# Peptides against a protein of PDB entry 6GMG, part 78

Target 1, 331 residues: chain A of PDB entry 6GMG
Amino acid sequence: DSDDRVTPPAEPLDRMPDPYRPSYGRAETVVNNYIRKWQQVYSHRDGRKQQMTEEQREWLSYGCVGVTWVNSGQYPTNRLAFASFDEDRFKNELKNGRPRSGETRAEFEGRVAKESFDEEKGFQRAREVASVMNRALENAHDESAYLDNLKKELANGNDALRNEDARSPFYSALRNTPSFKERNGGNHDPSRMKAVIYSKHFWSGQDRSSSADKRKYGDPDAFRPAPGTGLVDMSRDRNIPRSPTSPGEGFVNFDYGWFGAQTEADADKTVWTHGNHYHAPNGSLGAMHVYESKFRNWSEGYSDFDRGAYVITFIPKSWNTAPDKVKQGWP

## One batch from the design tools (peptide; aimed at target 1 D3 Y278)

Design b2_p25_3_s4 (made by RFdiffusion4, then SolubleMPNN; from b2_p25_3, 19 letters changed)
Fold by OpenDDE base, seed 1:
Structure b2_p25_3_s4 (fold): chain B 331 residues (1-331), chain A 25 residues (1-25)
Amino acid sequence: as target 1 above (331 residues)
Amino acid sequence: SKEQIEKDLEQSYQSQLARYASLNA
């Protein structure tokens, strides 16, 4: 019950974090200690450290989404999402593969679809697009200039995104970013903004009008990226969890991981920051914990989810919530 | 909206907790 959620208390600006706990390639800490790290490392506005505000601490307290929320400056809208799906692999496996022992046909098809997504290629596509956007943002002092630059970049690269409708989330994402319009943010100047990336894990079988099997084992046809662009239509994502396959089984509706704008070329060395649940120190769930995971640990996901999307949004360059380098854990 | 956010987060995190617990074991 979300009624047990508590906003973490303020931490002194100069308080140093306690050491994180390493575990199987991850670094873990309690939410209050993450706030301490955040203030030392990520809080900077125009180079000056900031204490995490009460509002930001409240956002953070919502769990996995809270980490992305506080670092991006807005609740995730997930409109500009990318993935990679191997259609040939999917068709071949359906044709030539067989269900495992005890696996139903629907379960087999759902699993094959899940396995046909390539998380690394999806992430790479998002990074590629973010790079193009960042080049288009550079030296563009109004939205028109940004859009013109973007179209030119896409044309030069023969990118299918050049054919997207003007109303597409791809072209409207910047203008729909609150921090772009803020005086202390972008102030309507694209050159003051940069593209950043986060990831969402979710369930494909969300259509209530579909079969029970799709809700339990996944919808093989749902949330596939468009060919050429890699764009995923997220309009049907309503945060509906996987249906239980056995009595007493329950699933979480989503997970969010924050990447930002790391420049590490090796995907396996990138760090993803995420939370486990809302902060309920006096409730059954307990205190919220924050994890810093390598890409392999993040992209593995859980059985709760069969889709992973990589989403692009924007933050002011003056923010340090998306630095070039992210160090895992503390110290 | 705040209401929608809260609704989105009403779901049990038991499954997720189990996964994290196993990773930390």
Scores: peptide ipSAE 0.174, ipTM 0.815, DockQ to the pose 0.282
OpenDDE base, seeds 2, 3, 4, 5: peptide ipSAE 0.148, 0.027, 0.163, 0.162; ipTM 0.798, 0.653, 0.806, 0.805; seeds 2, 4, 5 fail the geometry check

Design b2_p25_4 (made by RFdiffusion4)
Pose (drawn by RFdiffusion4):
Structure b2_p25_4 (pose): chain A 331 residues (1-331), chain P 25 residues (1-25)
Amino acid sequence: as target 1 above (331 residues)
Amino acid sequence: SRAEAEANIEVERAAAALLKERAAS
């Protein structure tokens, strides 16, 4: 009867996954089967396949956060985040639009703020920033050389990110990556690391001391990207879900999607990996399923979340959890 | 953290009806 979280059992390294295909842009498989796929195409350490460890299987079983947790080797901090927001559209639709049939002004403002975000440009911004970071760390063998290389290209590119504080989440992103300091990971050598991207969907109205309207309909001033840099301050994100509007209405507090470092230029052809909930085959929600969605399917989101953030972190180059190509389903 | 992930499980349990509806779709 227990809807307790269970860890999926170990899968032998030779066990191939059951086949599955995408339908209308999304493919799903039970977590036990995804572990088999992951071990075949994502588990490589210096080209050597590996079995998903007990610890990794335990991380993965937590739901949508599990895929990102496993692939990055760290519970997501969301410290370095980017998004796109049309300030002019937001200000114009507020002073020119009107609430629809059956909206409070708070609901109208919350929705307009939500629709003013552009998740394609937000992902595109994280893409170009991650590319600058990767070029900065290519031949840099100490952090100082990496930071010098990073600032040089940002200044020459007139990127407002050049003026970020030395201790900001942007410039400290590499040094604060645990695997960067591990001897078996980056070993304090930026050239052994790689920037990767994952996305977080979440709710804007997370201040428990705010009005109920913001908790139920959103805070338009919350989690807006800074101009020029596109950085999103994620420090006030506390994993608080959207408040219900009527009794019995349940919302999920966040969703994580793993992109990695795919080379596909078409943002709509990129694949994003995420789970539906924690693993509980003997319980109410059932077994965890891993979803592989095209970008538009992922960025469609849900009413649970009115905010999207595209996050940059680093993993060692020796890993294979962020390959150049990601295929939906199997084979 | 594991504590935050455990807190999320409680949220998912509270949203079970929604999640089951979505799975049935």

Design b2_p25_4_s1 (made by RFdiffusion4, then SolubleMPNN; from b2_p25_4, 15 letters changed)
Fold by OpenDDE base, seed 4:
Structure b2_p25_4_s1 (fold): chain B 331 residues (1-331), chain A 25 residues (1-25)
Amino acid sequence: as target 1 above (331 residues)
Amino acid sequence: TKETADAGYEQQKAALSKLKAAAAS
């Protein structure tokens, strides 16, 4: 497949964005215009606006993942992921529910599993953990101090995460963040970093050794959060899309949405930034578009996906890619 | 990693198109 992806051109630092357009409850714009907004609003390093670099524009050009990539400073690793699953609901619906007319048993089970995930509670859990991490970061000047603070915070809250192994993504996430080690980033000082959140939508039926039905309709047992912690084992997520149920049908491998570190207490008022596809202005896909969606619009997802995870990573506090308040659209 | 980013984005356009159609109805 000829990579027709193109890196968007540079935008002058002082160029103001054109107005975003409403699109089904979202604010939508072309990628070049998002770059303009990004430079005005999110580009700040140590309080100074920056032009989006060629490298950052290249990252952004990859589409939905590109939005998270440019704002987080690294390609998503998805190691520290959270979700909420209602096991009682799942069991009850499987026991007492019935397949719809024309629905196979596998399709029914996959649907019931999907519906047993609570996106709002998953997001809430991630925010809770991010808050704990931020408290642990605040006065920690080395990784050891951060880890000690984190353990203390978790103990005080009687959080099951306190029992995670030291090698767990939960404890290793900061250490594994490139910007933490950068001189102009964290410079190995946890107090210079903050926790941020993004979300990934993906397909559960990725096991090639599983039944065709699981690949087509979902694996009800895959990518469930661990009880108490809410942690999702993402090790089996290989960006494999849903298998076609009919000839010629194709599904998308994933979607990413950037939240950052918004302080809005009402989940429904939070803004999620995401892209549609890689930038191909001269190709069949066309130019990349960027969307700013409310949580409702984001969390609905697509039929391509039956899992949503809320992932924690870290960025330097000096970056403004994750401000406390995000305004939807422009102006 | 970059290869992963390139994979499947053609299908993402299709997903968004379906969403638009559903919202317009």
Scores: peptide ipSAE 0.030, ipTM 0.626, DockQ to the pose 0.438
OpenDDE base, seeds 1, 2, 3, 5: peptide ipSAE 0.031, 0.026, 0.028, 0.034; ipTM 0.630, 0.671, 0.687, 0.638; seeds 1, 2, 3, 5 fail the geometry check

Design b2_p25_4_s2 (made by RFdiffusion4, then SolubleMPNN; from b2_p25_4, 15 letters changed)
Fold by OpenDDE base, seed 2:
Structure b2_p25_4_s2 (fold): chain B 331 residues (1-331), chain A 25 residues (1-25)
Amino acid sequence: as target 1 above (331 residues)
Amino acid sequence: TKETADAALEQEKAARDKLLARAAA
């Protein structure tokens, strides 16, 4: 029940975190201890540490989405999303593969579709695009200059994104970022902004007008990336969880992981920050925990989800919520 | 109406909440 959610209390700015708990390749801590780490490591504005505000603590209290929310400065809109899907593998497995013992045809098709996504390639595509965007931002002092630079970069790389409409989320993402327009943020100067990445796990079978089988086992045709660009249409994602296949079974609505702007070239060494549930210290769910996971732990996901998207947004360069290097855990 | 707006806000809040605990594995 959302009624049990509580905003974590303020932490003194100088309070150091307690050690994180290692678990299955992840580092775990309670939300209040993450706030302490955040204030020491990520809170900086123009090089100065900041106490996490009440508003930011409230955002954080929503769970996994709260981690992305507080670090990106806005609730995730998921408009500029990327993935990688192997269409040939999908078609081949459907044609030549067989359902497992006890597996329905719909379950088989949903599983084959899920397995046809490549999380690493999806992540690499988002990083590639973010790099192009960052180059376009560097010396652009107005949106027009940014867009011109972006088109030139895409042309040089023969990237299919160059053919996107001017109203596409790809070209409109910067101007639609609140922090870009803020006086203490970008102040309408693209060169003051940088591209950052987060990931969302979600369920494909969200269409209530579709078959029950798609809602239970996945929609093989939903949320596929466009060929060439890798763009995923996220407009149909309404945070609807997987439908139960048996009585008493329940699934989570989504998972969010924050990557930011890490420069580690090896995907397997990148760190993803996420939460388990909303903060309910006096409720049945208990206190919110924050996890820092390696890419393999993050990208594995859960049975609750059959889609992963890697989303690009922007933050001011003056923020330290997306540093070049992220250390897992504490100390 | 204000009531409709409030209902929409509550629905949005519910959509933001992760309702299940996650195992570390």
Scores: peptide ipSAE 0.026, ipTM 0.642, DockQ to the pose 0.130
OpenDDE base, seeds 1, 3, 4, 5: peptide ipSAE 0.023, 0.026, 0.026, 0.023; ipTM 0.630, 0.634, 0.633, 0.651; seeds 1, 4, 5 fail the geometry check

Design b2_p25_4_s3 (made by RFdiffusion4, then SolubleMPNN; from b2_p25_4, 16 letters changed)
Fold by OpenDDE base, seed 2:
Structure b2_p25_4_s3 (fold): chain B 331 residues (1-331), chain A 25 residues (1-25)
Amino acid sequence: as target 1 above (331 residues)
Amino acid sequence: SEEDAKKAYEQEKAALDKIKARLAA
C-alpha cells in the first residue's frame, strides 16, 4: 500500500556511512545509509558538500526511480532512450527456431524478442551519443550554438541522428531540462551542463488492445530501436506491469538504474545504483534498500521485464551526482 | 509535443505508488 511510504529522516552532514553488505555480486545498504554516502560523495554543489534536502529525501523514498530522481534532479521522462536490437537474429530464430516443450507460440516469440536485445550495445550507443553531446555542450554558451555544434559533430561522424527532426527528443532534451534553466544550474548556458545516463527496465506488453498473450509473454514488436539512430519511442510506456500467467503471480512496473557519467571504458566495470521498493519501514514491504550493481548484475534484470532502455538527460556540471568514477559500496 | 511529454510525465508520477518490492536476488 502506497500509504505506507515514509520520507527517510535527515542524516547529519558529516555522518559517515556504515559498510555496505555484499548481496549476490552487488553492494547493498538501507536507504538511510545511502543518504549518508550520498552526502559524502555525491552531494557536492560547486565543490561544497550538501545535506540531502527534505524534497530530495522524499524523491528518494519512491524506490528505484527515486535513486535516479535524486541524482538527475528530475523525475525521469525517458524521452531520449536508446537500445540495440538484432533484427536478423530475431527473424532467423523465429523462422528456424522452435518453442520449448510446453512453451506457447506467443511465449516463444516474446522470449526470442527479449533475447534479441543487446544490453551492452544499447548502453554503448547511449554513451556514444552522450559523448557527442558533451562535446557540443563544452563550447556553447547558448542553445543555438549547442544545436549547431551537435549537428556538426553528428555530420562528422556520419551519425543518423543528424537527420532527426528539430523537435525530436534528441534536439529538445536540453531545453526541456529544468536544471538547464535554473539560475543556480545551467542558467541557459549549455557549457555548464553535461549529459548523463540512466537505464529503465520495463514490460513490452502494455497495449490494452493487444492480445492477452502479448501482455503475458511480451509484444515482440514493441519498443524496438529505430535503425541507425538506436532511438526507442517510449511514448507507449505507461508503467504497466507484465500480466500474470498463473494465479497469485505478480510483477513490478519498472526498474531504474543510475549510471551518470562514469568514464570507465569497460562496461562490465561500471556501477549502477538502484532501489528495491518505496520506503515503508513500518509497512509490510519494510525499509527501502539501495543497491550498487555492476553492469552484469544490472543488465540481467528480472523476469518482470523484457525491455531495457538507456536514457540520456542532463545535469549541471556543478553537481557531483555523476562523477567520472563511482566506487561500489562502502568503504 | 511538449504537451504530450507533460501528460506522460504526470501519468508516470501518478504511477509512482505502484512500485512494489523486488524479489530477493
Scores: peptide ipSAE 0.046, ipTM 0.689, DockQ to the pose 0.105
OpenDDE base, seeds 1, 3, 4, 5: peptide ipSAE 0.043, 0.059, 0.033, 0.049; ipTM 0.681, 0.710, 0.660, 0.733; seeds 3, 5 fail the geometry check

Design b2_p25_4_s4 (made by RFdiffusion4, then SolubleMPNN; from b2_p25_4, 12 letters changed; failed a check: too like the target's own chain)
Amino acid sequence: SKEDADRAHEQELAALDLLKARAAS

Design b2_p25_5 (made by RFdiffusion4)
Pose (drawn by RFdiffusion4):
Structure b2_p25_5 (pose): chain A 331 residues (1-331), chain P 25 residues (1-25)
Amino acid sequence: as target 1 above (331 residues)
Amino acid sequence: SLAEAKALAEEHVANLRAAHRNNSA
């Protein structure tokens, strides 16, 4: 009867996954089966396949956060985040539009702010920034050389990110990555690391001392990207879900999608990996399923979330959780 | 740090359970 979270059992390294295919842009499989796929194509350490450890299987069983947690080796902090927001469209649709049939002004403002974000450009911005970071760490063998290389390209590219504080989430992203300092990971050598990207969908109205309207319909001024850099201040994100509008209405508080470091130029052809909920096959929600969605399917989101952030973190190059290519389903 | 991360993940699990109960009410 217990809807308790259980850890999926260990899968032998030779066990192949059951086949599955995408339907209308998304593929799904039970977590036990995804572990088999993950061990075949994502588990490599210096080219050697590995069994998903007990700890990794535990992390994965927590739901959508599990895929990102496993692939990055750290619970997501969302410290370095990017998004795109059309300030002109937002200001114009506020002073020119009107609420639709059945909207409070607070609901109208909340929706317009939501629709003013552009998740394709947001992902595109994180893409170009991660590329700059990877070029900066290619031949840099200490952090100082990495930061010099990073600032040099940003200045020459006239990127406002050059003026970020030395201790900002941007410039401190590499040094604050645990696997960067680990002797078996980056060992304080930026050339052994790689920038990767994952996404977080979340709610904007997370201030418990704010009006109910913002908790139910969103805070338009919350989680907007800074101009020039596109950085999103995630410090006030507390994993608080959207408040219900009527009794019985439940919302999920966040969703994580793993992109990695795919080379596909078509943002619409990129695959994003995420789970539906925690693993509980003997309980109410049932077994965890891992979803592999095309970008547009992922960025479609849900009414639960009115904000999207594309986050950059680092993993060691010796890993294979962010390959150049990601294939939906199996084989 | 790991314990804090797991606590945060457990809060999310609690949210999923609460959301499911609410939608079934």

Design b2_p25_5_s1 (made by RFdiffusion4, then SolubleMPNN; from b2_p25_5, 16 letters changed)
Fold by OpenDDE base, seed 1:
Structure b2_p25_5_s1 (fold): chain B 331 residues (1-331), chain A 25 residues (1-25)
Amino acid sequence: as target 1 above (331 residues)
Amino acid sequence: SMAEAKAIADAGYQQQLQALALNNS
């Protein structure tokens, strides 16, 4: 299916975007026009705007993941992921709730599990952790100093993350970030980096050895956050879509949304940038479109997915792909 | 491969957006 993918052409550096189109509470535009906006608003390195490179345009052309890819500087690894799950709600609904008319027990349990995740609390946890990391980064000029600062911050807050292993994704995330090691990036200086956030929607029922019901309706026990830390083990996420429940039904493997490092305190006012599909202007799917959505629109997701994770990674402070404020649409 | 693409058709995506808009209204 990806054989029809085309890399969008280069856009002149000074070309201004066309106005975005309103789309059911979202701002929408074609990928080429997003490149124009990106060059004017997000492309800056050390305060100087840059033309999106061929490599970056190729990354972007992969669709929703491409938006996160071009802005984070690397393909998402999803290793440092957070979520919030209400165990009491889950248990109560299983005990006292009833399947809807025509709903199987497995379908009911899968739905109840999905509804027991709190997207807002998951996002808030990721923001909290990112804030702690940013404080630890601020005056650290080597990785050892960063890790020491991080441990101190966690101890002061009595955060359960202080008990994580030194090899955990939490402590290893910075050193495993390519841009941290780049001369024009972090140059191995933590104080040149900042934490950023993106989100992934995916399906819980990915285990091929499990029951067909779990693959169709979700695995209620899969991809739950660890108590206290909120960390989600993403090792079993293999980008496998939901199994069809009826002939001819098909589901998509994932969705990605870019948040960056917005400082807006009201989660409902934050802007999430994402794409619909890979760029295929001459194919059946057509040109890629980019959407800028409010949190409510993003977090609702689709029936294709029953899990949402909020992931932390790092970018150089010299990049402007994660500004404090994001304006929806154009102008 | 690590470089996977989401394959939602534009028309199908718009329908999903419409459904979300209705739920939010």
Scores: peptide ipSAE 0.023, ipTM 0.653, DockQ to the pose 0.079
OpenDDE base, seeds 2, 3, 4, 5: peptide ipSAE 0.022, 0.022, 0.026, 0.022; ipTM 0.645, 0.647, 0.713, 0.678; seeds 3, 4 fail the geometry check

Design b2_p25_5_s2 (made by RFdiffusion4, then SolubleMPNN; from b2_p25_5, 17 letters changed)
Fold by OpenDDE base, seed 1:
Structure b2_p25_5_s2 (fold): chain B 331 residues (1-331), chain A 25 residues (1-25)
Amino acid sequence: as target 1 above (331 residues)
Amino acid sequence: MEEEAKKIAEEGIEQEKKALALNQS
């Protein structure tokens, strides 16, 4: 229950983290210890360590979304989202495949749709686009210059994103980023910003006007990427969890994983930071834990979710919340 | 666009993530 949420206390700036512990191939620690690591590694503004503020600690206390929130500087809007869907695989499996023993037709179709998404290709698309954006940002000192550079880069690569409307989240994402407008952030200078990536896992069957089967087993047609661009319309994602299929069954509403701007070319070696639940040290859920997972562990997800999206946002280059290299765990 | 972002944030804050840890244990 949200009423049990507590803001973690402040940690001294010079306090070193305790060692992380292994958990299902991941590195795991309690939220207070993550704050210690964050202050040592990720807190730097213009090269100077900062204590995590009360506001940032409060953001962090919300769990997995809190990890992305504190590192991106804003609550995730998820407007610039990418995925990869194999339409041919989907059609072929529906045509030639069959439900498993005890599996309903709706359950089969939902499963086949889920399995037709390629998390690695979705992630790769987001990285490709982020790279294009970073090149466009590099020497642009106003938004007009950034947009011109972006269009030129897309044209050179023959990328379908060049045909997006000027009002598209693709072109509007930078100007809609609060830290871009902040004096101590971008100060309206695109060259002071960089593109970063996070991921969201969520349920496709969120439409209350649809069939109960879609809410229970997934909507095969929902949240598919547009062909050519890979853009996912996230406007219908309202954080509604999967509907129970049996009495007493319950599902989580979402999961968020922070990647940032790692330069590791091998997706399997990238590190994703996420939380388990909101911080409730005196409640039934207990203290929040933070996980640093390899891509394999992150992208596997849970049965609670049948969609994964990779989202681009922006942070000031002066922040160290998205370093080129992320080390898993501590030390 | 900012109003939309605010709405999304408010909805997300209201619907806090629950016990995903149970699925990882």
Scores: peptide ipSAE 0.087, ipTM 0.778, DockQ to the pose 0.227
OpenDDE base, seeds 2, 3, 4, 5: peptide ipSAE 0.027, 0.030, 0.028, 0.026; ipTM 0.726, 0.706, 0.696, 0.710; seed 4 fails the geometry check

Design b2_p25_5_s3 (made by RFdiffusion4, then SolubleMPNN; from b2_p25_5, 16 letters changed)
Fold by OpenDDE base, seed 1:
Structure b2_p25_5_s3 (fold): chain B 331 residues (1-331), chain A 25 residues (1-25)
Amino acid sequence: as target 1 above (331 residues)
Amino acid sequence: SMAAAKEVAEAGIQQQREALALNQS
């Protein structure tokens, strides 16, 4: 199936996009038209428009992950992930709630766990942390200065992240970002970088040694955020999809949504960019489509997934892939 | 590896269209 993937052709730098189409409250377009928009709006390096390179077009062709890949400059590693889980709600619903008609106990527990995650609070936590990181970056000209600033900011806010180990993904994320080390990127100068956010939807029941019920209905204890920090251990995420509950049923392994660094204070008004599948114009799947969704549309997710994580990474400030304002659709 | 990630990504996204269609219908 992967053999049907095609890299979209190059688009002329000055070619304007066609209008986007409304699709269930989202703005939708074909991948080639997104490339046109990307070149006009997001391609700028040091204020100059750039044609999307063959490498970037190849990255984009991988679908939902491709949108995040081309805009972040690297394949998602998902190391610095945040979520919010309401433990009191979970315990209360387990104690006082009842399975629906025909719902198994395992299905009930999996559903209650899914519903106990708060996507908005998870997103807010990631934005809060990204803001702290951006303040730490602003006047830091080496990694040591950045880390010192970060620790000071966390101490001032009495944030539990101040207690993380120096080897934690929280402190190592910048140094592990390829664009930070690039001459035309950060050039090892933290003040040239900014924090950005993307989101991943995935399945909790990925442990092959666990019960079949957990693989089918979710693992209520998996991928919970650590208390105080909101950090999610993503080390057990292996892109394994939900197990079928009936013959012929199939689920997708993940979904990715790009937010970047929007400054819109109302979460419901933020725009998330994602793709439907890999680009296969001559195959059964057809051409890749790109969606620009509001937070409500993105955070609702699909039945394929019972977890959502909000991940922080870094890009050079000279890139325009994460502008302060994102306009949905075209024009 | 990045190669392994690409393979997994391609396999996973094929099923996404069907999921999207079902959720949007």
Scores: peptide ipSAE 0.035, ipTM 0.755, DockQ to the pose 0.293
OpenDDE base, seeds 2, 3, 4, 5: peptide ipSAE 0.026, 0.026, 0.124, 0.028; ipTM 0.643, 0.698, 0.779, 0.713; seeds 4, 5 fail the geometry check

Design b2_p25_5_s4 (made by RFdiffusion4, then SolubleMPNN; from b2_p25_5, 15 letters changed)
Fold by OpenDDE base, seed 1:
Structure b2_p25_5_s4 (fold): chain B 331 residues (1-331), chain A 25 residues (1-25)
Amino acid sequence: as target 1 above (331 residues)
Amino acid sequence: SKAEAKKIADEGYQQELEALKLNSS
């Protein structure tokens, strides 16, 4: 089915977007029109508008992951991921709650675990950490200076991340970012980089050695954040979808939402950009559509997923793919 | 290889999912 994927054609640099369509509180458009908006708003390098390259259009054509890919400059590795889980709520609901009518015990436990994650607190934790990282980056002209600044910031805030190993994704994320090393990117200068955020929705029950119930209804113990740090071990996420609970039922593998570096303090007013599927204008799926959703619309997710992670990566400050303010839709 | 795509049947299916979510909130 992925063989039906087509790279969207180039759009003239000065082509203005058509108006977006309202859809259930979101702004929606076809991928070609998003390319037009991207070129007008997000394409700037060193203040100069750029046409989306063939390579970038190819990345974008992969759907929701493509939106994050083209704006972050790399395929998501998801190594530096954060979430928030209410352990007390989970334990209390398991103890005092009961399955709904027709709900199995495994289904009940999976649902309670899903509901014990707080998307807003997870997002807030990622923003907090990104802010700390940005302060550490600001006047650091080599990685050593960045790491020293980061450790000082964490110590001042008494943050549990100060206890992470030097080789952890937290401390290694910058040096493992391709654009940091690029001459026209960071050029190994941390002060040229900024932290950005995207989100991934995925299924917890991916372990093939576990019970069928966990694969169908979720694994309550999987992909929980570490206490204190909020870090999620994403190493076992292999993009395996939820197992069907009935004949003919199918679930999608993941969803990605791009936030970037918006400064809006109210989470509910932040805008998340994501795609529906890979671009297949001549196939059964049809053309790819891009959505710009408010946080409520993004964080609600789908029944396909029971986990949400908020991931930090880095882009050059010279890129405009993560502006302070994002306007939903067009105009 | 590294690049994977979300496979939703069509935009209509996504709209239906969104509508169901809104109604369940």
Scores: peptide ipSAE 0.024, ipTM 0.648, DockQ to the pose 0.086
OpenDDE base, seeds 2, 3, 4, 5: peptide ipSAE 0.020, 0.020, 0.021, 0.020; ipTM 0.630, 0.625, 0.630, 0.627; seed 4 fails the geometry check

